# Ledger of designs, part 63: peptides against a protein of PDB entry 3EFO

Target 1, 262 residues: chain A of PDB entry 3EFO
Amino acid sequence: SQLADLYKSCETDALINFFAKSAFKAVLHQPLKVIREILVNQTAHMLACYRKNCASPSAASQLILPDSMKVLPVYMNCLLKNCVLLSRPEISTDERAYQRQLVMTMGVADSQLFFYPQLLPIHTLDVKSTMLPAAVRCSESRLSEEGIFLLANGLHMFLWLGVSSPPELIQGIFNVPSFAHINTDMTLLPEVGNPYSQQLRMIMGIIQQKRPYSMKLTIVKQREQPEMVFRQFLVEDKGLYGGSSYVDFLCCVHKEICQLLN

## One batch from the design tools (peptide)

Design b1_p27_1_s1 (made by RFdiffusion4, then SolubleMPNN; from b1_p27_1, 11 letters changed)
Fold by OpenDDE base, seed 5:
Structure b1_p27_1_s1 (fold): chain B 262 residues (1-262), chain A 27 residues (1-27)
Amino acid sequence: as target 1 above (262 residues)
Amino acid sequence: SARDQEILDSVVIDREYFDPNAPKLPL
């Protein structure tokens, strides 16, 4: 996945898969609050053990992560922010049950992509290259009003367009003259036939490859209503239903580690 | 934000450490 490429998460991805399935099994017989507390506590204990026994001397104010657990906090936060573990009345029982069943059958690779989506800056595409563009972190801070981004989590695919997206790219993808003319009700890209359109379609095909489910495409314009749904997949940001940002979660974990060691 | 950057800057990654037998806690 996107984050694995950046941080080398070979052990973390398997661990998150295990924690996800264990937690999602536990929801049948334990309160959600208790499950969340256990997950945070386990995260803190693992990192506290490293800090106490393995880490080199450092300032107490610093959070030290071993390379093998470098991305553990970000994935754990994504797990904690999943609707299955959230006690929010706005989330239907059916949605919780559906996502629970999906994750319970996911392999390591599937769950990794599910919890931390791939976000690609497709406005940077080189039509002469066969390589995928480098993924960016799933945060609003990595988007640009001039950019076009493709997001995929194994179940959903979003094409996000900034309000100032280049007209030439809009024409290349949609065969329309401007941002305002893009039809967001479409679930398939038109067959425009130019090199850029072909390259984008190829990338989408590569992302879809080896995934067990067909990802529905949603076209999202910046500042329109559907963008709110898209933003929920920017998992490093603060969640709509009370989930913490990655930064806030790091602070929480660090505080708990300090409490365990002092 | 500036605060967010300060928090991120406080994180240290120990690239030299790898223990396959590191403590794993079941849920």
Scores: peptide ipSAE 0.045, ipTM 0.563, DockQ to the pose 0.405
Fold by OpenDDE base, seed 3:
Structure b1_p27_1_s1 (fold): chain B 262 residues (1-262), chain A 27 residues (1-27)
Amino acid sequence: as target 1 above (262 residues)
Amino acid sequence: SARDQEILDSVVIDREYFDPNAPKLPL
């Protein structure tokens, strides 16, 4: 389940979809910096309006969010950090163009997953249970060197392996004795046939289900170079190319709101 | 960090906030 799924009563999902499409359309005619500033200002204006007209008196140090928009900041930050709005050298022009076009046609559910990936701690799987593990926040702080995590955003799927991943799980997934023996060039998991492998494949199938695009699987080892790509999907963390952490973004929004209310 | 935690703790969710008749800014 995505963060958005936890807040079905919120209008944030629809708002983010709208903001994304509006911003991505504007990319053709306006500088990226201007677009980002507009998005931040719009966010601040909406929240300032609510604080002014609806919120009870509170300390200036408090950031008050309406319940319907409680996850607006995190998704807005994800939008602002997207490669379409925040250019990254590792992303080609063609790739950015492709992603822009994809989002322009995405529905609300698809766009939510696209901007805020699902990150699953699959090392916690109970092979006897049919329940999916609960998604964790997309931050390095939620990863573990002893863990194995599956990340999906509707377009890409990553299997991240901690350097201290349990050998038994590695054996179960890859049929190799250790972390060092894992081949990261593969795009398909072997059909090992044990309960853990079967469960993982089932989960991957569920994630892929009802998604309009087939997600390519990338195997990522912690501390190897390809992990840098994976880390870009940890959207709550500070980006490598100027994207703010979620916390920093909250500070920014709060400051803007205060300025509007003074 | 301590600062980060302070910021996070400063976030308040007001469940009584939503007014469907409240002015909406252009999106």
Scores: peptide ipSAE 0.045, ipTM 0.568, DockQ to the pose 0.372
Fold by OpenDDE base, seed 2:
Structure b1_p27_1_s1 (fold): chain B 262 residues (1-262), chain A 27 residues (1-27)
Amino acid sequence: as target 1 above (262 residues)
Amino acid sequence: SARDQEILDSVVIDREYFDPNAPKLPL
């Protein structure tokens, strides 16, 4: 069908870029509540249209997404949880203004990374491989106290260290004997020179490559205060300053779709 | 949680169409 063809041609990353820029433009003239409602409604409407006209018959309890839009809800939730669309006193006006301007100038690839960060399990690095480790979903459930993770969103880079991260990796990365000895005030990793350190630096270099901004590195130790900032980038979880988890958002969207189809 | 997993499992992806350039999450 013509509608099916439309969904086949749909690029979620481009849509998110469009929605983000549209919403961030609208914040100047529309209440944030209205903007958020519009975004949710638009998401539900698109998916309802697919369900009605393109999807195979299925139980109403199931949310059916076309493959081309399978990640639309998660990115939309990330957009909705962005500080620009949140009216919270904890978020400074300057921060909202800054992020608004950044996104307004971002290309599709940049906005994709910005809204959904890349989270890499560094503790699983194969020093003999030239491939990046497989990214994990941005949720606390994917972290491990024994793990070390690198998070990047095109603007910020975080190296998160579990409280039980392997001492040998800590030594390899920081040239210190233990987790307790890691100085989180540093913004650069030391050039230790071992294969693991070299591999990590290579990965960081690859991530930084082709990004318009130099990402500042923040070292985050689990259970320390700066971890709260890091957790804000775990976008599939419930936001600190508002917003739903991805799961909760899916439920919300599904409910809205059902309402549209009934 | 079990509830979360159930919700996630309830999502059906129509894979009849494949776009190699579509954004991918580590699902």
Scores: peptide ipSAE 0.045, ipTM 0.549, DockQ to the pose 0.366
Fold by OpenDDE base, seed 4:
Structure b1_p27_1_s1 (fold): chain B 262 residues (1-262), chain A 27 residues (1-27)
Amino acid sequence: as target 1 above (262 residues)
Amino acid sequence: SARDQEILDSVVIDREYFDPNAPKLPL
């Protein structure tokens, strides 16, 4: 069917880019609440249409997504939780304006990365491999106190260190003996020169490649106050300034779909 | 949480509409 073909050819990244730009344009003349409602409704309608016309029979309790749109909800939630659409007082007007303008000019690939960061478990690096470690989901649940993670969204880069990060890795990256000795005020990694350090720098370079902006590096220690900034980029978690976790959003979307179909 | 897992388990990906070029979530 024509509808089936549509969903087969659906490009979620392009849709998110479109929705983001549309929403960020709309903030100039529509209430934020209305914009958020529209986005949720659009999401629900698309998925309801799929379920009605394309999906195989399934239990009503199940949320069915076409493979081509399987990441639509998570990206939509990220969009909804963006400071531009939340407009929380904790976020400065300048920051909201800045992000709005940035997204308005972003291509599909850039906006995708912006809304859903890459989170890489660099503590698992194989210095003999040229492959990047597999990204993990942007949630605190995927972090490890023993781990070191690199997060990048095209604008910012964070190196997060667990409280129990291996001293050998700390030494390898920072040339200091322990977690406590790491200076989080640094914005550049020292050139230690060992294979692990070089590999990490290479990875950072790859991530930076083809990005229009130079990402500033922020070193983050687990359980320190600055970690709160980092946690804002764990987009699947509950937002610090409001906004649902991905799980909660899925529940919301599912409810809306059911309402549309019943 | 148990609720979170339940919700996640309730999500079904219909692979009939597989798109090899679709954006991938790091699962």
Scores: peptide ipSAE 0.046, ipTM 0.551, DockQ to the pose 0.410

Design b1_p27_1_s2 (made by RFdiffusion4, then SolubleMPNN; from b1_p27_1, 9 letters changed)
Fold by OpenDDE base, seed 5:
Structure b1_p27_1_s2 (fold): chain B 262 residues (1-262), chain A 27 residues (1-27)
Amino acid sequence: as target 1 above (262 residues)
Amino acid sequence: SSKEQEILNSVVVDTEYFDPNAPKLPL
């Protein structure tokens, strides 16, 4: 998919892995604010250097990214918004430690998925297709009340259901008559046996394949409390515990680049 | 949003290679 192509960058993937591990290592001996500042500054410096030395002539008002780093800002923002680096009181020390250790052992592909989840519009599934649905950007703006979305980051899997999700799909997935009847305490989808259910299960299986960790499934109903947890994985949005949206981060980086080039 | 789209549209992806001599993370 176009989005998949956008986020597929070997160099960016390697860089974000390196940045993450380096930063998470540094957490043990440097203040978080310093680490964050370094990451932002390094990002700006790298992109400024590119802009100065490599980029084609363009308007100064434009942020220019090399193709190999076209998604560097979004991943960097995701890294900066990770609980390990935010250190908000709402997040336990144990959780931060856990995620830190996880990332420290992650390969490039794993860290990529971890920092930027895959968000799939399940309501658009074609049961006759063997192809996965095209991922959408991890933002609330890409959700719909009528939609059903699967989100996976290599550690967690969420099935998010809009309040107006089609009853036929709900029946197909959960074997219940309506949205209200969905039990969000379940960690496994029922084997309903219809083509849609089978396809969804297959997709989930594919996503789980080659991942080193078994992803816990969480069923999320829109407007219910657990949705707030889910929203934390919509990494392009503003974080509940701080951090900029992707757009805001882009603006920030752009300003810094301009300052460096001036 | 319109603002979001405007900002995103201001981003240009260059097909040129990254400068390998760019500053690296010191961490």
Scores: peptide ipSAE 0.232, ipTM 0.732, DockQ to the pose 0.351
Fold by OpenDDE base, seed 1:
Structure b1_p27_1_s2 (fold): chain B 262 residues (1-262), chain A 27 residues (1-27)
Amino acid sequence: as target 1 above (262 residues)
Amino acid sequence: SSKEQEILNSVVVDTEYFDPNAPKLPL
């Protein structure tokens, strides 16, 4: 899909890595509010400049992005919603310090995965295919109560199960008869030995490959308490601590661009 | 959602232009 191509922009990945490290350095000497404002203003300014000088004449209602920056807004919103840039008492100083240090050492490939996780619909797996399933957008709207999804951000791995997940897949993965029998305290999948289990383990291995950190697996059942932690990684949705959805952020950026051009 | 689709439909991606001199973050 066009969306899958959007998330593979190497130039945007490099730019976001630079912005993230610059912002995370700036938190040591500037207020968080100021840093967030600068990031938003810079984003709007770059896109306004493009709109004014490079884009073909079009209706003001359209947001026009250069191909190299087609995914800049979504990554920028993810950066703005990161705990390091949020001034919330619910976020511990230790967690902020930890994530800041992690990002400061990340390369381009690591940072892009960190800010925008890979979300895979594993219930669609073809056991005869060597290809990974196509990633979906990180939003609750892309989940299904009948689905099973694997999420990875380079640090954490989640296996999310819908309340109506297929019993045959549950049996294949966990060797238990139903959703209710799944033990969410486990951090490793059992070696069931069937083709589906083997394929899932292979996919997890591929995702873990070339990542600098070992990702701990968390099994998440829909509508259970641990799902709240999982939902924080659905980065296109509204954040728990006041961060905007991607849609809201696009509207905000578009408004600022229009203001700069009028 | 319909709102998401509406926003996505309003976005135009220009595949023909790249400006290496575009402003960068001064942070």
Scores: peptide ipSAE 0.212, ipTM 0.717, DockQ to the pose 0.370; fails the geometry check
Fold by OpenDDE base, seed 2:
Structure b1_p27_1_s2 (fold): chain B 262 residues (1-262), chain A 27 residues (1-27)
Amino acid sequence: as target 1 above (262 residues)
Amino acid sequence: SSKEQEILNSVVVDTEYFDPNAPKLPL
């Protein structure tokens, strides 16, 4: 899948880990605004250097990325939108401190998942397959009202249900007749025992495997209040507490690159 | 969205180059 190809950029993952730790260390002695500016400038500078010295001549309208950095902008945007780097009153100091400390100790693989969650279309599960469903991009545009999605970032796990989720899948997962009957206060899925339930539990187990923290499961119904929390993990969209969409960030970086080269 | 796809499609990935000496964050 396109997403799978994006995640094969091992160098970008290492760079993001480095930048995240550097930025989160700097939070203790530099203003957040300055840190964010440095991250954006550094991203643009790296890519401008590549464009100037290494890339073949191309149209100015095109953003050229080396293969090793093809996902650098999306991860940088995720980093910039992290609560540690946002000065919003809605974000508690304790939450910032907690996430800061977590990231400071994360390896490359953990930080990758932390900044860009895995979003799986559970409604497309093949109960005959042992393979995980192909992940989708973390954007509302990839959700469907008829769909059921599992999101995991190494710390949290969400099961999101569209308002029009198939009753048969709801019955298969929760052993209830409809969307309205789902109890969102539960943190564990019932052991229904059918192939679909077993497959979902297996997938959740695989995702949890080798992660340093046990991910608490949150059941989220579309259009209910807890969905706002879930949407914060759709990292390619515009952030609730500020931050650009991935598209807007790409435009910003591209503009800055052009300015550096002029 | 169509706009999103257009912007994403404008990104060209060069598979032949990596510069290990690219500037790193001075943080």
Scores: peptide ipSAE 0.231, ipTM 0.716, DockQ to the pose 0.357
Fold by OpenDDE base, seed 4:
Structure b1_p27_1_s2 (fold): chain B 262 residues (1-262), chain A 27 residues (1-27)
Amino acid sequence: as target 1 above (262 residues)
Amino acid sequence: SSKEQEILNSVVVDTEYFDPNAPKLPL
C-alpha cells in the first residue's frame, strides 16, 4: 500500500517516526537549518557506518543500503520537505503548527503514511478483485494522462484525473460524459452504483478505516490550478517550496557518505 | 528520467545485517 510495501523497510518506519518527532520537537529551540543539517548528516553517518562496517565490498561509487533501510533516504527526504522544517512563507504558521502537533502524536504507521502517501492507479482496478492496486511511487513521472490516481496520506485524499482519462471511467465514477464536465468542487463521490464506482468507494473505505482521521476528498483535474496542491504530495519530485527531489537528495547523501568514508 | 535511472542504477540493496550500534539521531 505504501512505499514500505514496495520496498523492504523493516526499521525505516520506526526510525522516521523517531526522527520526525525529534526534529519537530527541536524546532522549538533550534534553527531549522541546523535541524535539516543534522538530519542529513545523521542519515549519512548511519549509512556510512553500515558501508564501512557491515556491507560487503563493492564499487565505491555505489550507494549501498541495507535491505531493512532501503527506503530510509526517500522517507528522510519527505521529512526534510515537510512544511514544519521548511517554514516557507507560502505556508501559514497555523498550518505548520498544526502539522507539527499532528506528527508529534502520530504512531509509526500513521507517520509513515503521512510523509509518504499512497498513490494508487485507480484506472487499473479489477472490479473482481478485493485487493488494493499496487501503489506507485509518488512522482509525476508515475502518473499518466490517461490515468486516474488516488492519493492518500492519512489526512487528505485526492482523486487525480489525467486529461485523457477514459470517458468510461469518468462516467462510471462521476456520472458525467467527459473530463470537462467533472466538478472539482465536490468533496464526495456520487453514488453511481456501477461496479467500478462501488469498487472505488470500497477502496476509499478501506483506506479510511485504517486511519484515525476522516480524510477530506479533493478532486483534481490535470493541468488545472488546484493540481498544484496535489503535486505537493508527490514527495519524490522537486518541492514547490524549495525541497529537493528524491534523486537530488540521494546524490547529496551519497556525496556526504563518500566524504565520511574518505 | 535519465538522471533518475542513473541514480537508481547506482543504488545497491544489501541483504546483510545492519549494525544497530550505528549512530542515532541526537535531536
Scores: peptide ipSAE 0.051, ipTM 0.548, DockQ to the pose 0.360

Design b1_p27_1_s3 (made by RFdiffusion4, then SolubleMPNN; from b1_p27_1, 8 letters changed)
Fold by OpenDDE base, seed 2:
Order: sequence, then C-alpha cells, then structure tokens
Structure b1_p27_1_s3 (fold): chain B 262 residues (1-262), chain A 27 residues (1-27)
Amino acid sequence: as target 1 above (262 residues)
Amino acid sequence: SAEEQRILDSVVVDTEYYDPNAPKLPL
C-alpha cells in the first residue's frame, strides 16, 4: 500500500530534525506544555496509524514499530527532555536560547548526535585495532565502576572514570598512579605516548572530525559533583530536571496509541 | 531492572518495513 511504502521510506533522523526545529520555533509563540503535548500526540498518531493500517495483528500489549521508526520514540523522548522544552528554573534563559539557536541551524546528522550522544567504553579498547569501540546505550545501567567511558554529543566531550577504573589505564591515559591523582580541571589529555593513550587520542580525533564545533573535554570522576552534569547526557535515564526515562516514555506512547485505537 | 527489560522486550520492530538509512541505536 502507499501508506506502507511511506513508512518504509521514513527517515527517522530527518523527522527528529524536523520536529526539533518545529518545536523550537514554536517555543516563541506557544506554551511549553502545549508543545510537549503536541510532540507526544504526533508520535502516538504516527505509530497508531501504522498499527491500524500496516502492522500485522499482534497482542495489544505490544508496541509495534516499523523498522524505519524503531528509534523514533527514544529520539522523541530526548527532544522532550531538552532544556529548550523544559520550564525548570534551574535552566538559565541564556542556555535555553543558546541551544535553541544551535538546533535551529543543525543538519540531520548533527541533530542526531546532539539528541542521542555517542557513549564509548574506552576501557575495552584493543590497542591493536583501528576500529572504534562499539557504542553503548546512554544509560547508567551501561556504565561500570571498573570502566572508563567517552561521551560525545557534538558540543561536549566527557571522559567518565569509574571509582574502580583500572590503575594501569589511568596511568596510560593520565600518567598518574591512581584515580585519586587525576586532575579533573584538565581540559586536555596529556600526551603520554603509549599505545593506549595514542589510540584514545585517535578516537577523540575521529569523533571531532567533521563536527562544526570543537568539543571541550571534561574529565569526570564517578561520585564527584561534576558527574551530575555528565548524567544529564545519559538520555535513556530519567532526566535530572524532569522528563521520563525511555522505558517510561514507551509506556506513555503505548498508552496513547491504545487510546487512539479504542 | 527486569521490569524495564520486559517493557523494552515488548517492543516489536516490523522488519518488513526496513529502511537502511534509518538511524540505529547501539546494542
């Protein structure tokens, strides 16, 4: 059917870019609550239409997504949790204005990375491989106290270190003997010159390539105050200033779809 | 949590409508 073909050809990254720009434009003229409701409703309507007209019969308890839109809910939730669409007093007007303007000028690829960061398990690096480590989902559940993770969203870069991160890796990256000796005020990694350090720098370079802005590096120790800022980029979790986890959002969308189809 | 995983597992992706250009979540 024509509708089936439409869903087959759907580019979710382009849709998210469109919704983001539309919503961020609307912020100037509509209440944030209304904008958020519209985004949720639009998501539910698109998926309800698919369920009704394209999907094979399935249990009502299941949320059915076309493959082309399998990541639509997670990106939509990230959009809803963006500071531009949140009315929290902890978020400055300047920050909201800045991010609004940035997204309004972003291409599809930039907005994709912006809303859903790349999170890389650096502690798993094979120094003999030139390949990037496989990214993990942006959730605290994917972190490890024994791990070291690099997060990048096109604007910021974070190097997160677990409290039990291997001393040998700490030595390799920072040239210090332990976690306690790491200086989190640094914005650049030292050029230690060992294979691990070189590979990490290479990875950071690859991530920085073709990005319109230079990403500032922030070193984050687990359980220290700056970790709270880092956790805001774990977009599948519940937001610090509000917003649902991905799981909660899926439940919300599913409920809305069911209501539309009853 | 186990409950969260069950909810995530309840999501069914229909591969008949595959778009090779669609963004992918890391697994």
Scores: peptide ipSAE 0.176, ipTM 0.701, DockQ to the pose 0.404
Fold by OpenDDE base, seed 4:
Structure b1_p27_1_s3 (fold): chain B 262 residues (1-262), chain A 27 residues (1-27)
Amino acid sequence: as target 1 above (262 residues)
Amino acid sequence: SAEEQRILDSVVVDTEYYDPNAPKLPL
């Protein structure tokens, strides 16, 4: 059917870009609550339509997604949790305005990265490999106290260090003997010159490649106050000020779909 | 949590509509 073909050809990244720009434009003349409701409604309607007209028979308790829209809910939740739509008090009006304007000019690839950051387990780096480590889901549950993670969203870059990060890696990256000695005020990694440091710098360079803005690097230690800023980018987790976890959002969407189909 | 995992596991992706160019979550 024409509808089936539509879902097969759907580009979720382009759709999220469209929804983001539409929503961020609407912020100028509609209440945030209404905008969020519209986004949830649109998501539910799209998925309900698929469930009704395209999906194979399955248990009503299951949320069925076409492969082309597999990541739609998670990205939609990221959009809903963005400071522009959530209007979090810890973010200034100027920052919200700035991010709104940035997204309004972003291409599909940029907006995708902006809403759902890359989170890379740097502690797993193979210095002999030219490949990037496999990204992990943006949730605290995927972090490790023994790990070091690089997060990038096209505007910011964070190097997060677990409290039990390997001293060898700390020495390799920062040229200091321990976690406690890491200076979190630095915005550039030192030129240590060992293979691990070089590999990390190479990875950072790859991430920076083809991005329109130079990402500022922030060093974050686990359990220190600045970690709260980093946690803002763990977009699958529950937000501090009204944002849902991905799981909560899935439940919400599923409920809405069921209501539409019943 | 176990509950979170159950919810995540309840999501079914219909492979009949596979798009190799669709964006993917990190594994």
Scores: peptide ipSAE 0.279, ipTM 0.757, DockQ to the pose 0.420
Fold by OpenDDE base, seed 1:
Structure b1_p27_1_s3 (fold): chain B 262 residues (1-262), chain A 27 residues (1-27)
Amino acid sequence: as target 1 above (262 residues)
Amino acid sequence: SAEEQRILDSVVVDTEYYDPNAPKLPL
């Protein structure tokens, strides 16, 4: 059917780019509440249509996604949680204007990384391998106090260190004896020259490659004040300014789909 | 949480509509 072909050919990253630019353009003419409602409704309608016309019969308790749209809900939630679409006094007008303009000029690949950051477990690096570590879901639940993680969204880069990070890795990266000695004011890693340091720098270089903007590095220690900024990029978690977690959003979308089909 | 995992596990991805160019979530 024409509908089946549509869902097979759907490029979720292109859709998110389109929705983002459309929404950010609409901000100039429509209330933020209305824009958010439209985005949620569009998501629910697309998925309801799939369930009705394409999906095999299943229990109403299950949320069914076509493979081509398996990541649509998480990206849509990230879009909804972006500062441009949030009406909060804590968010400056300048910040909203800046991010709006950035996204309006982003290609599909750039917007994908912007809305859903890459989070890499650096503590698992094999210095003998040229392979990048597998990215993990952007949630606090995927962090560990014993771990070191690199987060990048195309604009910012964060190196997050757990309070119990291995001293040998700290020494390897920063050339200091312990977690307490790490200077979080630095924006560049020192040239330590050991294999681990070189591997980390290589990974950072790969991440920076083909990105239109130079990402500034921020060093973040767990349980210190700057960690709050880092936590905002854990996009699957509940937002600081009232945005839903990914799980909560899935429940919301599922409820709306059920309402449309009943 | 266990509840979060249950919700995530309840999501069904229909593989009949596979798109090789679709974005991949890190697992």
Scores: peptide ipSAE 0.283, ipTM 0.754, DockQ to the pose 0.389
Fold by OpenDDE base, seed 5:
Structure b1_p27_1_s3 (fold): chain B 262 residues (1-262), chain A 27 residues (1-27)
Amino acid sequence: as target 1 above (262 residues)
Amino acid sequence: SAEEQRILDSVVVDTEYYDPNAPKLPL
């Protein structure tokens, strides 16, 4: 059927780009609440239509996603949690305007990375491998106090360090003896010259080369103040400014779908 | 939490509509 073909050919990244640009354009003329409601409704309608017309029979208690849209809800939630669509006093008008303008000019790949950052477990690096470590879900639950993680969203790059990060890695990356000695005011990693440092720099370089914008590096120590900023990019978690977790959003969407199908 | 995991586990991806070019979510 035409519907089945549509869902098979759906490119979620393109949809998110479209929804983002559409929503961010609408911000100028419509209340944020209305825009958010439209996005949720559109998401629910698309998935309800799939459930009704395309999906294999399944229990009503299950949220059924076509493979092509398996990441649609998470990206949609990320969009909904973006500062442009949030009315919070903690977010300046300038920041909202800035991000709005940025997204309006982003291609599909850029917007995808922007809404859902790449979070890499750097502490697991194999210095003998040229492959990037497998990205983990953007949630605090995936962090480790013993770990070091690199997060990039095309605009910002964060190097997050657990309080129990291995001293050997700290020495390898920063050329300092311990976590406590790391200077978080640095925006550049030192050229230590060991294989681990070189590998990390290579990874950072690869990430940067794929993006049109120069990403500022922020070094973040766990349990220090800047970690709060970093946590805002853990997009699957509940947002600091009242945005839903991915799980909460899934529940919301599922309920909406059920209502549409009843 | 266990509840969160149950919710996540309730999500079913219909592989009959597989798109090899679809965005990937990290595991």
Scores: peptide ipSAE 0.305, ipTM 0.778, DockQ to the pose 0.420

